# Peptides against a protein of PDB entry 5VVV: the designs that were tried, part 24

Target 1, 276 residues: chain A of PDB entry 5VVV
Amino acid sequence: FLCGVVEGFYGRPWVMEQRKELFRRLQKWELNTYLYAPKDDYKHRMFWREMYSVEEAEQLMTLISAAREYEIEFIYAISPGLDITFSNPKEVSTLKRKLDQVSQFGCRSFALLFDDIDHNMCAADKEVFSSFAHAQVSITNEIYQYLGEPETFLFCPTEYCGTFCYPNVSQSPYLRTVGEKLLPGIEVLWTGPKVVSKEIPVESIEEVSKIIKRAPVIWDNIHANDYDQKRLFLGPYKGRSTELIPRLKGVLTNPNCEFEANYVAIHTLATWYKSN
Target 2, 276 residues: chain A of PDB entry 5VVV as posed
Amino acid sequence: FLCGVVEGFYGRPWVMEQRKELFRRLQKWELNTYLYAPKDDYKHRMFWREMYSVEEAEQLMTLISAAREYEIEFIYAISPGLDITFSNPKEVSTLKRKLDQVSQFGCRSFALLFDNIDHNMCAADKEVFSSFAHAQVSITNEIYQYLGEPETFLFCPTEYCGTFCYPNVSQSPYLRTVGEKLLPGIEVLWTGPKVVSKEIPVESIEEVSKIIKRAPVIWDNIHANDYDQKRLFLGPYKGRSTELIPRLKGVLTNPNCEFEANYVAIHTLATWYKSN

## One batch from the design tools (peptide; made by RFdiffusion4, then SolubleMPNN)

Design b1_p10_3_s2 (from b1_p10_3, 5 letters changed)
Fold by OpenDDE base, seed 5:
Structure b1_p10_3_s2 (fold): chain B 276 residues (1-276), chain A 10 residues (1-10)
Amino acid sequence: as target 1 above (276 residues)
Amino acid sequence: SIDDLFASRP
């Protein structure tokens, strides 16, 4: 069971010292996972093709080493979906080389994110792939196999919540393709019925699990504030029955952008997790 | 809604 934090918000990323403090807190609270997915990290999303510099490499190596020191699984995410051409072998090779570089930093767990992108494929991809889901699954499976089938590999679908599913969760052709064609060792991220789910009913997890043919990992936006930086979500982790735990592969909270605001959010997630 | 904001992101 993956339980911890995703740094997955838009806005100023956390500094390395905050991330190290996070790992210390995660260990202390018996949480086990950190997903590196800061949307405004240039080489994560906007410039995903660009290799890390020597200085950036040293910082990431230090961060990955710190996660290991605190027994936290460090998952490196990349979001190529803004401008990748899935049918172009050069794009696939560029993505492979980027993840090879991160593997050299000592990273062993990875994620491919296709959230918050246009659902339209380019003309070249439309000639090769029967749908956007087929294109995403093809590259994700290829990368997963290329990396030697790592123990933890995550996929974030473009339809990552109930409100984004067309026509709905149980009938989505996109999620059906993901469920049928995504290799079984790849985990699927999900935010619940909504992008920010006030509640995540057990029945909603049973519905999505059926179509994706696996238990999801919750990307939990309950404490996310990147959409309204005038608000801080200081309340406890709630609106999730502990009956979800045996029906999930994990829960990763995407909390407030302000690192200092997240004590209650993360601590109460840990209490929730240990209560089952 | 927040869902509309994320759905409208380019």
Scores: peptide ipSAE 0.075, ipTM 0.828, DockQ to the pose 0.727
Fold by OpenDDE base, seed 1:
Structure b1_p10_3_s2 (fold): chain B 276 residues (1-276), chain A 10 residues (1-10)
Amino acid sequence: as target 1 above (276 residues)
Amino acid sequence: SIDDLFASRP
């Protein structure tokens, strides 16, 4: 069971010292996972093709080593979906080289994220792939196999919540293709019925699990504030029955952008997890 | 709406 934090918000990323402090807190609270997915980190999303510099490499190696010191699984995410051409072998090779570089930093766990992108393929991809889901699954499976089938590999769908599913969760052709064709060793991220789910009913997890043919990892936006930085979400982790735990592969909370605001959010997630 | 989070992000 993956339990911890995803740094998955828009806005200023956390600094390396905040991330190290996070790992210490995660270990202390018996949480086990950090997903590196900061939307405004240039080489994560907008400039995903760009290799890390020597200085950036040293920082990431130090961060990954710190995660290992605190027994936290460091998952490196990349979000190529803004402008990748899935059918272009140069794009696939560029993605492989980027993940090879991160593997050299000592990273062993990875994620491909296709959240918050246009649902339309370019003309070149439409000639090769039957649908957007087929294109995403093809590259994800290829990368997963290329990396030697890592123990932890995550996929974030474009339809990552109930409100984004067309026509709905149980009838989505996109999620059906993901469930049928995504390799079984790849985990699927999900935010619940909504982007920010006030509640995640058990029945809603049973519905999505059926179509994706696996238990999801919850990307939990309950404490996310990047959509309204005038608000801080300081309340406890709530609106999730402990009956979800045996029906999930994990829970990763995406909390407030302000690192210092997240004590209650993360601590109460840990209490929830240990209460089962 | 909050469900339009993507559309509301800069």
Scores: peptide ipSAE 0.079, ipTM 0.835, DockQ to the pose 0.523
Fold by OpenDDE base, seed 4:
Structure b1_p10_3_s2 (fold): chain B 276 residues (1-276), chain A 10 residues (1-10)
Amino acid sequence: as target 1 above (276 residues)
Amino acid sequence: SIDDLFASRP
């Protein structure tokens, strides 16, 4: 069971010292996972093709080593979906080289994220792939196999919550393609019925699990505040039955952008997880 | 909303 934090918000990323402090807190609270997915990290999303500099490499190596010291699984995410051409072997090779670099930093766990992108494929991709889901699954499977089938590999769908599913969760052709064609060792991220789910009912997890043919990892936006800079979410982790735990592969909270605001959010997630 | 997320990007 993956339990911890995703740094998955828009806005100013956390500094390396905040991330190291997070690992200390995660270990202390018996949590086990950190997903590196900061939307405004230059080389994570907008410039995903760009290799890390020597200085950036040293920082990431130090961060990955710190995660290992605190027994926290460091998952490196990349979001190529803004401008990747899925059918272009040069784009696939560029993505491989980027993940090879991160593997050299000592990273062993990875994620491909296709959240918050346009559903339209370019003309070249439309000639090769039957749908956007087919294109995403093809590259995800190829990268997963290329990396030697790492123990933890995550996929974030473009339809990552109930409100984004067309026409709905159980009838989505996109999620059906993901469920049928994504390799079984790849985990699927999900935010619940909404982007920010006030509640995640057990029945909603049973519905999505059936179509994706696996238990999801919850990307939990309950404490996310990147959509409203005037608000801090300081309340406890709530609106999730402990009956979800045996029906999930994990829960990763995407909390407030302000690192200092997240003590209650993360601590109460840990209490929830240990109460099963 | 997602629109608000994109609007909050620098």
Scores: peptide ipSAE 0.062, ipTM 0.818, DockQ to the pose 0.244
Fold by OpenDDE base, seed 2:
Structure b1_p10_3_s2 (fold): chain B 276 residues (1-276), chain A 10 residues (1-10)
Amino acid sequence: as target 1 above (276 residues)
Amino acid sequence: SIDDLFASRP
């Protein structure tokens, strides 16, 4: 069971010292996972093709080593979906080289994120792939196999919550393709009924699990505040029955942008997890 | 997106 934090918000990323402090807290609270997915980290999303510099490499190696020291699984995410051409073998090779570099930093767990992108494929991809889901699954499977089928590999769908599913969760052709074609060793991220879900009912997890043919990892935006930095979500992790735990592969909270605001959010997630 | 998060406020 993956339980911890996704740094998945828009806005200023956490500094390396905040991330190290996070790992110490996660270990202390018996949480086990950190997903590196900061939207405004340039080489994560907008410039995903760009290799890390020597200085950036040293920082990431130090960060990954710190995660290992605290027994936290460091998952490196990349979000190529803004401008990748899925059918272009050069794009696939560029993605492979980027993940090879991160693997050399000592990273062993990875994620491909296709959240917050346009659902339209380019003309070249439309000639090769039957749908956007087929394109995403193809590259995800290829990358997963290329990396030697790492023990932890995550996929974030474009339809990552109930409100983004067309026509709905149980009838989505996109999620059906993901469920049928994504290799079984790849985990699927899910956010619940909404982008910010006040509640995640058990029945909603059973519904999505049926179509994706696996238990999801929750990307939980309950404490996310990147949409309104004038608000801090200081309340406990709530609106999730502990009956979800045996029906999930994990829970990763995407919390407030302000690192210092997240004590209650993360601590109460840990309490929730240990209560089962 | 941020806009989607904004639209999905509780």
Scores: peptide ipSAE 0.069, ipTM 0.829, DockQ to the pose 0.152

Design b1_p10_3_s3 (from b1_p10_3, 5 letters changed)
Fold by OpenDDE base, seed 1:
Structure b1_p10_3_s3 (fold): chain B 276 residues (1-276), chain A 10 residues (1-10)
Amino acid sequence: as target 1 above (276 residues)
Amino acid sequence: SIDEKFANRP
């Protein structure tokens, strides 16, 4: 069971010292996972093709080493979906080289994210792939196999919540393609019925699990505040039955952008997890 | 909606 934090918000990423402090807190609270997915980290999303510099490499190696010291699984995410051409072998090779570099930093767990992108493929991709889901699954499977089938590999779908599913969760051709064609060793991220789910009913997890043919990892936006910078979400982790735990592969909270605001969010997630 | 604030952000 993956339990911890995803740094998955828009806005200023956390600094390396904040991330190290996070790892210390995660260990203390018996949590085990950190997903590196900061939207405004340039080489994660907008400039995903760009290799890390020597200085950036040293920082990431130090961060990954710190995660290992605190027994936290460090998952490196990349979000190529803004402008990748899935059918172009040069794009695939560029993605492979980027993940090879991160593997050299000592990273062993990875994620490919296709959240918050347009559903339209370019003309070249339409000639090769039957749908957007087919294109995403193809590259994800290829990368997963290329990396030697790492123990932890995550996929974030474009339809990552109930409100984004067309026509709905149980009838989505996109999620059906993901469930049928995504290799079984790849985990699927999900935010619940909504992007920010006030509640995640057990029945809603049973519904999505059926179509994706696996238990999801919850990307939980309950404490996310990047959509309203005038608000801080300081309340406890709530609206999730402990009956979800045996039906999930994990829960990763995407909390407030302000690192100092997240004590209650993370601590109460840990209490929830240990209450089962 | 809150969902619309996340969808297709640059």
Scores: peptide ipSAE 0.080, ipTM 0.847, DockQ to the pose 0.878
Fold by OpenDDE base, seed 4:
Structure b1_p10_3_s3 (fold): chain B 276 residues (1-276), chain A 10 residues (1-10)
Amino acid sequence: as target 1 above (276 residues)
Amino acid sequence: SIDEKFANRP
């Protein structure tokens, strides 16, 4: 069971010292996972093709080493979906080289994120792939296999919540393709019925699990505040029955952008996780 | 909606 934090918000990323402090807190609270997915980290999303500089490499190596020191699984995410041409072998090779570099930093766990992108494929991809889901699954499977099938590999779908599913969760052709074609060792991220789910009913997890043919990892936006710069979410982790735990592969909270605001959010997630 | 804010992120 993956339980911890995803740094998955838009806005100023956490500094390395905050991330190290996070790892100390996660260990103390018996949480086990950090997903590196800061949207405004340039080489994560907008400039995903760009290799890390020597200085950036040193920082990431230090961060990954710190995660290991605190027994936290460091998952490196990349979001190539803004401008990748899925059918272009050069794009696939570029993605491979980027993940090879990160592997050299000591990273062993990875994620491909296709959240918050246009649903339209380019003309070249339309000639090769039957759908956007087929394109995403193809590259995800290829990368997963190329990396030697790492123990933890995550996929974030473009339809990552109930409200984004067309026509709905159980009938989504996109999620059906993901479920049928995504290799079984790849985990699927999900935010619940909504992007910010006030509640995640058990039945909603059973519904999505059926179509994706696996238990999801919850990307939990309950404490996310990047959509409202004047609001901090300081309340407890709630609206999730502990009956979800045996039906999930994990829960990663995407909390407030302000690192200091997240004590209650993360601590109460840990309490929730241990209550089962 | 909150969902619309996320869907329309640049």
Scores: peptide ipSAE 0.104, ipTM 0.858, DockQ to the pose 0.851
Fold by OpenDDE base, seed 3:
Structure b1_p10_3_s3 (fold): chain B 276 residues (1-276), chain A 10 residues (1-10)
Amino acid sequence: as target 1 above (276 residues)
Amino acid sequence: SIDEKFANRP
């Protein structure tokens, strides 16, 4: 069971020292996972093709080593979906080279994220793939196999919550393709009925699990505040029955952008997890 | 909605 934090918000990423402090807190609270997915980290999303510099490489190696020191699984995410051409072998090769570099830093766990992108394929991809889901699954499976089928590999769908599913969760052709074609060793991220789910009912997890043919990892936006800079969510982790735990592969909270605001959010997640 | 605000992130 993956339990911890996803740094998955828009806005200023956390600094390396904050991330190291996070790992210390996660270990102390008996949490085990950090997903590196900061949307405004340039080489994560907008410039995903660009290799890390020598200086950036040293920072990432140090960060990954710190995660290992605190027994935290470091998952490196990349979000190529803004401008990748799925049918272009050069694009696939570029993605492989980027993940090879991160593997050389000592990273062993990875994620491909296709959240918050245009649902339309380019003309070249439409000639090769039957749907957007087929294109995403193709590259995800290829990358997963290329990396030697790592123990932890995550996929974030474009339809990552109930409100984004067309026509709905149980009837989504996109999620059906993901469930049928995504290799079984790849985990699927999900935010619940909504992007920011006030509650995640057990029945809603049973519904999505059926179509994706696996238990999801919750990307939990309950404490996210990147969508409203005037908001600060200081309340406890709530609206999730502990009956969800045996029905999930994990829970990763995407908390407030302000690092120091997240004590209650992360601590109460840990209490929730240990209460089962 | 919150979903609309979140979907319209910069």
Scores: peptide ipSAE 0.100, ipTM 0.848, DockQ to the pose 0.661
Fold by OpenDDE base, seed 5:
Structure b1_p10_3_s3 (fold): chain B 276 residues (1-276), chain A 10 residues (1-10)
Amino acid sequence: as target 1 above (276 residues)
Amino acid sequence: SIDEKFANRP
């Protein structure tokens, strides 16, 4: 069971010292996972093709080493979906080289994210792939196999919540393709019925699990505040029955952008997790 | 809604 934090918000990323402090807190609270997915980290999303500099490499190696020291699984995410051509072997090769670099930093767990992108394929991809889901699954499976089938590999679908599913969760051709064709060792990220789910009913997890043919990892936006800079979500982790735990592969909270605001959010997630 | 804001992000 993956339980911890995803740094997955838009806005100013956390500094390296905050991330190290996070790992210390995660260990103290018996949480085990950190997903590196800051949307405004340039080489994560907008410039995903660009290799890390020597200085950036040193910082990432230090961060990954710190995660290991605190027994936190460090998952490196990349979001190529803004401008990748899935059918172009050069793009696939570029993605492989980027993940090879991160693997050399000591990273062993990875994620491919296709959230918050246009649902339209380019003309070249339409000639090769039957749908957008087929293109995403193809590259994800290829990368997963290329990396030697790492123990933890995550996929974030474009339809990552109930409200984004067309026509709905149980009938989505996109999620059906993901469920049928995504390799079984790859985990699927999900935010619940909504992007920010006030509640995540057990029935909603049973519904999505059926179509994706696996238990999801919750990307939980309950404490996310990147959409409303005037609000801090300081309340406890709530609206999730502990009956979800045996029906999930994990829960990663995507909390407030302000690192200092997240004590209650993360601590109460830990209490929730240990209560089952 | 927040969902609509994210759905319309380019």
Scores: peptide ipSAE 0.078, ipTM 0.844, DockQ to the pose 0.727

Design b1_p10_3_s4 (from b1_p10_3, 6 letters changed)
Fold by OpenDDE base, seed 5:
Structure b1_p10_3_s4 (fold): chain B 276 residues (1-276), chain A 10 residues (1-10)
Amino acid sequence: as target 1 above (276 residues)
Amino acid sequence: SIDELYASRK
């Protein structure tokens, strides 16, 4: 069971010292996972093709080493979906080289994210792939196999919540393709019925699990505030029955952008997790 | 809605 934090918000990323402090807190609270997915980290999303500099490499190696020191699984995410051509072998090769670099930093767990992108394929991809889901699954499976089938590999679908599913969760051709064709060792991220789910009912997890043919990892936006800079979510982790735990592969909270605001959010997630 | 806001970031 993956339990911890995803740094997955838009806005100013956390500094390296905050991330190290996070790992210390995660260990103390018996949480085990950190997903590196800061949307405004340039080489994560907008400039995903660009290799890390020597200085950036040193910082990432230090961060990954710190995660290992605190027994936190460090998952490196990349979001190529803004401008990748899935059918172009050069793009696939570029993605492989980027993940090879991160693997050299000591990273062993990875994620491919296709959230918050246009649903339209380019003309070249339409000639090769039957749908957008087929294109995403193809590259994800290829990368997963290329990396030697790492123990933890995550996929974030474009339809990552109930409200983004067309026509709905149980009838989505996109999620059906993901469920049928995504390799079984790859985990699927999900935010619940909504992007920011006030509640995540057990029946909603049973519904999505059926179509994706696996238990999801919750990307939980309950404490996310990147959509409203005037609000801080300081309340406890709530609206999730502990009956979800045996029906999930994990829960990663995507909390407030302000690192200092997240003590209650993360601590109460840990209490919730240990209560089962 | 918040969901519409995230959908608009495409």
Scores: peptide ipSAE 0.199, ipTM 0.870, DockQ to the pose 0.721
Fold by OpenDDE base, seed 1:
Structure b1_p10_3_s4 (fold): chain B 276 residues (1-276), chain A 10 residues (1-10)
Amino acid sequence: as target 1 above (276 residues)
Amino acid sequence: SIDELYASRK
């Protein structure tokens, strides 16, 4: 069971010292996972093709080493979906080289994210792939196999919550393609019925699990504030029955942008997890 | 909606 934090918000990423402090807190609270997915980190999303510099490499190696020191699984995410051409072998090779570099930093767990992108493929991709889901699954499977089938590999779908599913969760051709064609060793991220789900009913997890043919990892936006940085979400982790735990592969909270605001959010997630 | 806001961030 993956339990911890995803740094997955829009806005200023956390600094390396904040991330190290996070790892210390995660270990103390018996949590085990950190997903690196900061939307405004340039080489994660907007400039995903760009290799890390020597200085950036040293920082990431130090961060990954710190995660290992605190027994936290460090998952490196990349979000190529803004402008990748899935059918272009040069784009695929560029993605492979980027993940090879991160592997050299000592990273062993990875994620490919296709959240917050348009559903439209370019003309070249339409000639090769039957649908957007087929294109995403193809590259994800290829990368997963290329990396030697790492123990932890995550996929974030474009339809990552109930409200984004067309026509709905149980009838989505996109999610059906993901469920049928995504290799079984790849985990799927999900935010619940909504992007920010006040509640995640057990029945809603059973519904999505059926179509994706696996238990999801919850990307939980209950404490996310990147949509309204004038507000801080300081309340406890709630609206999730502990009956969800045996039906999930994990829970990763995406909390407030302000690192200092997240004590209650993370601590109460840990209490929830240990209460089962 | 919040969902629409996230969907617009591209």
Scores: peptide ipSAE 0.226, ipTM 0.879, DockQ to the pose 0.921
Fold by OpenDDE base, seed 4:
Structure b1_p10_3_s4 (fold): chain B 276 residues (1-276), chain A 10 residues (1-10)
Amino acid sequence: as target 1 above (276 residues)
Amino acid sequence: SIDELYASRK
């Protein structure tokens, strides 16, 4: 069971010292996972093709080493979906080289994120792939296999919550393709019925699990505040029955952008997790 | 909606 934090918000990324402090807190609270997915980290999303500089490499190596020191699984995410041409072998090779570099930093766990992108393929991809889901699954499977099938590999769908599913969760052709064609060792991220789910009913997890043919990892936006710069979510982790735990592969909370605001959010997630 | 705000962040 993956339990911890995803740094998955838009806005100023956490500094390396904050991330190291997070690892110390995660260990102390018996949480085990950090997903590196800061949307405004340039080489994560907008400039995903760009290799890390020597200085950036040193920072990431230090961060990954710190995660290991605190027994936290460091998952490196990349979000190529803004401008990748899925059918272009050069794009696939570029993605491979980027992940090879991160592997050299000591990273062993990875994620491909296709959240918050356009649903339309370019003309070249339409000639090769039957659907957007087919294109995403193809590259995801190829990368997963290229990396030697790492123990933890995550996929974030474009339809990552109930409200984004067309026509709905159980009938989504996109999620059906993901479920049928995504290799079984790849985990699927999900935010619940909504992007910010006030509640995640057990029945909603059973519904999505059926179509994706696996238990999801919850990307939990309950404490996310990147959509409202004037709000801090300081309340407890709630609206999730502990009956979800045996039906999930994990829960990663995407909390407030302000690192200092997240004590209650993360601590109460840990209490929730240990209560089962 | 919050969902619309996230969808607009493309």
Scores: peptide ipSAE 0.243, ipTM 0.882, DockQ to the pose 0.922
Fold by OpenDDE base, seed 3:
Structure b1_p10_3_s4 (fold): chain B 276 residues (1-276), chain A 10 residues (1-10)
Amino acid sequence: as target 1 above (276 residues)
Amino acid sequence: SIDELYASRK
């Protein structure tokens, strides 16, 4: 069971010292996972093709080593979906080279994220792939196999919550393709009925699990505040029955952008997890 | 809605 934090918000990423402090807190609270997915980190999303510089490489190696020191699984995410051409072998090879570099930093766990992108394929991809889901699954499976089928590999769908599913969760052709074609060793991220789910009912997890043919990892936006910089969510982790735990592969909270605001959010997640 | 806001962050 993956339990911890995803740094998955828009806005200023956390600094390396904040991330190291996070790992110390995660270990102390018996949490085990950090997903590196900061939307405004340039080489994560907008410039995903660009290799890390020598200086950036040293920072990432140090961060990954710190995660290992605290027994935290460091998952490196990349979000190529803004401008990748899925049918272009050069794009696939560029993605492979980027993940090879991160593997050389000592990273062993990875994620491909296709959240918050256009649902339309380019003309070249439409000639090769039957749907957007087929294109995403193809590259995800290829990358997963290329990396030697790492123990932890995550996929974030474009339809990552109930409100983004067309026509709905149980009837989504996109999620059906993901469930049928995504290799079984790849985990699927999900935010619940909404992007920011006040509650995640057990029945809603049973519904999505059926179509994706696996238990999801919850990307939990309950404490996310990147949509309103004037708000801080300081309340406890709530609106999730502990009956969800045996029905999930994990829970990763995407908390407030302000690192210092997240003590209650992360601590109460840990209490929730240990209460089962 | 919040969901619409995230959908607009493309």
Scores: peptide ipSAE 0.283, ipTM 0.886, DockQ to the pose 0.890

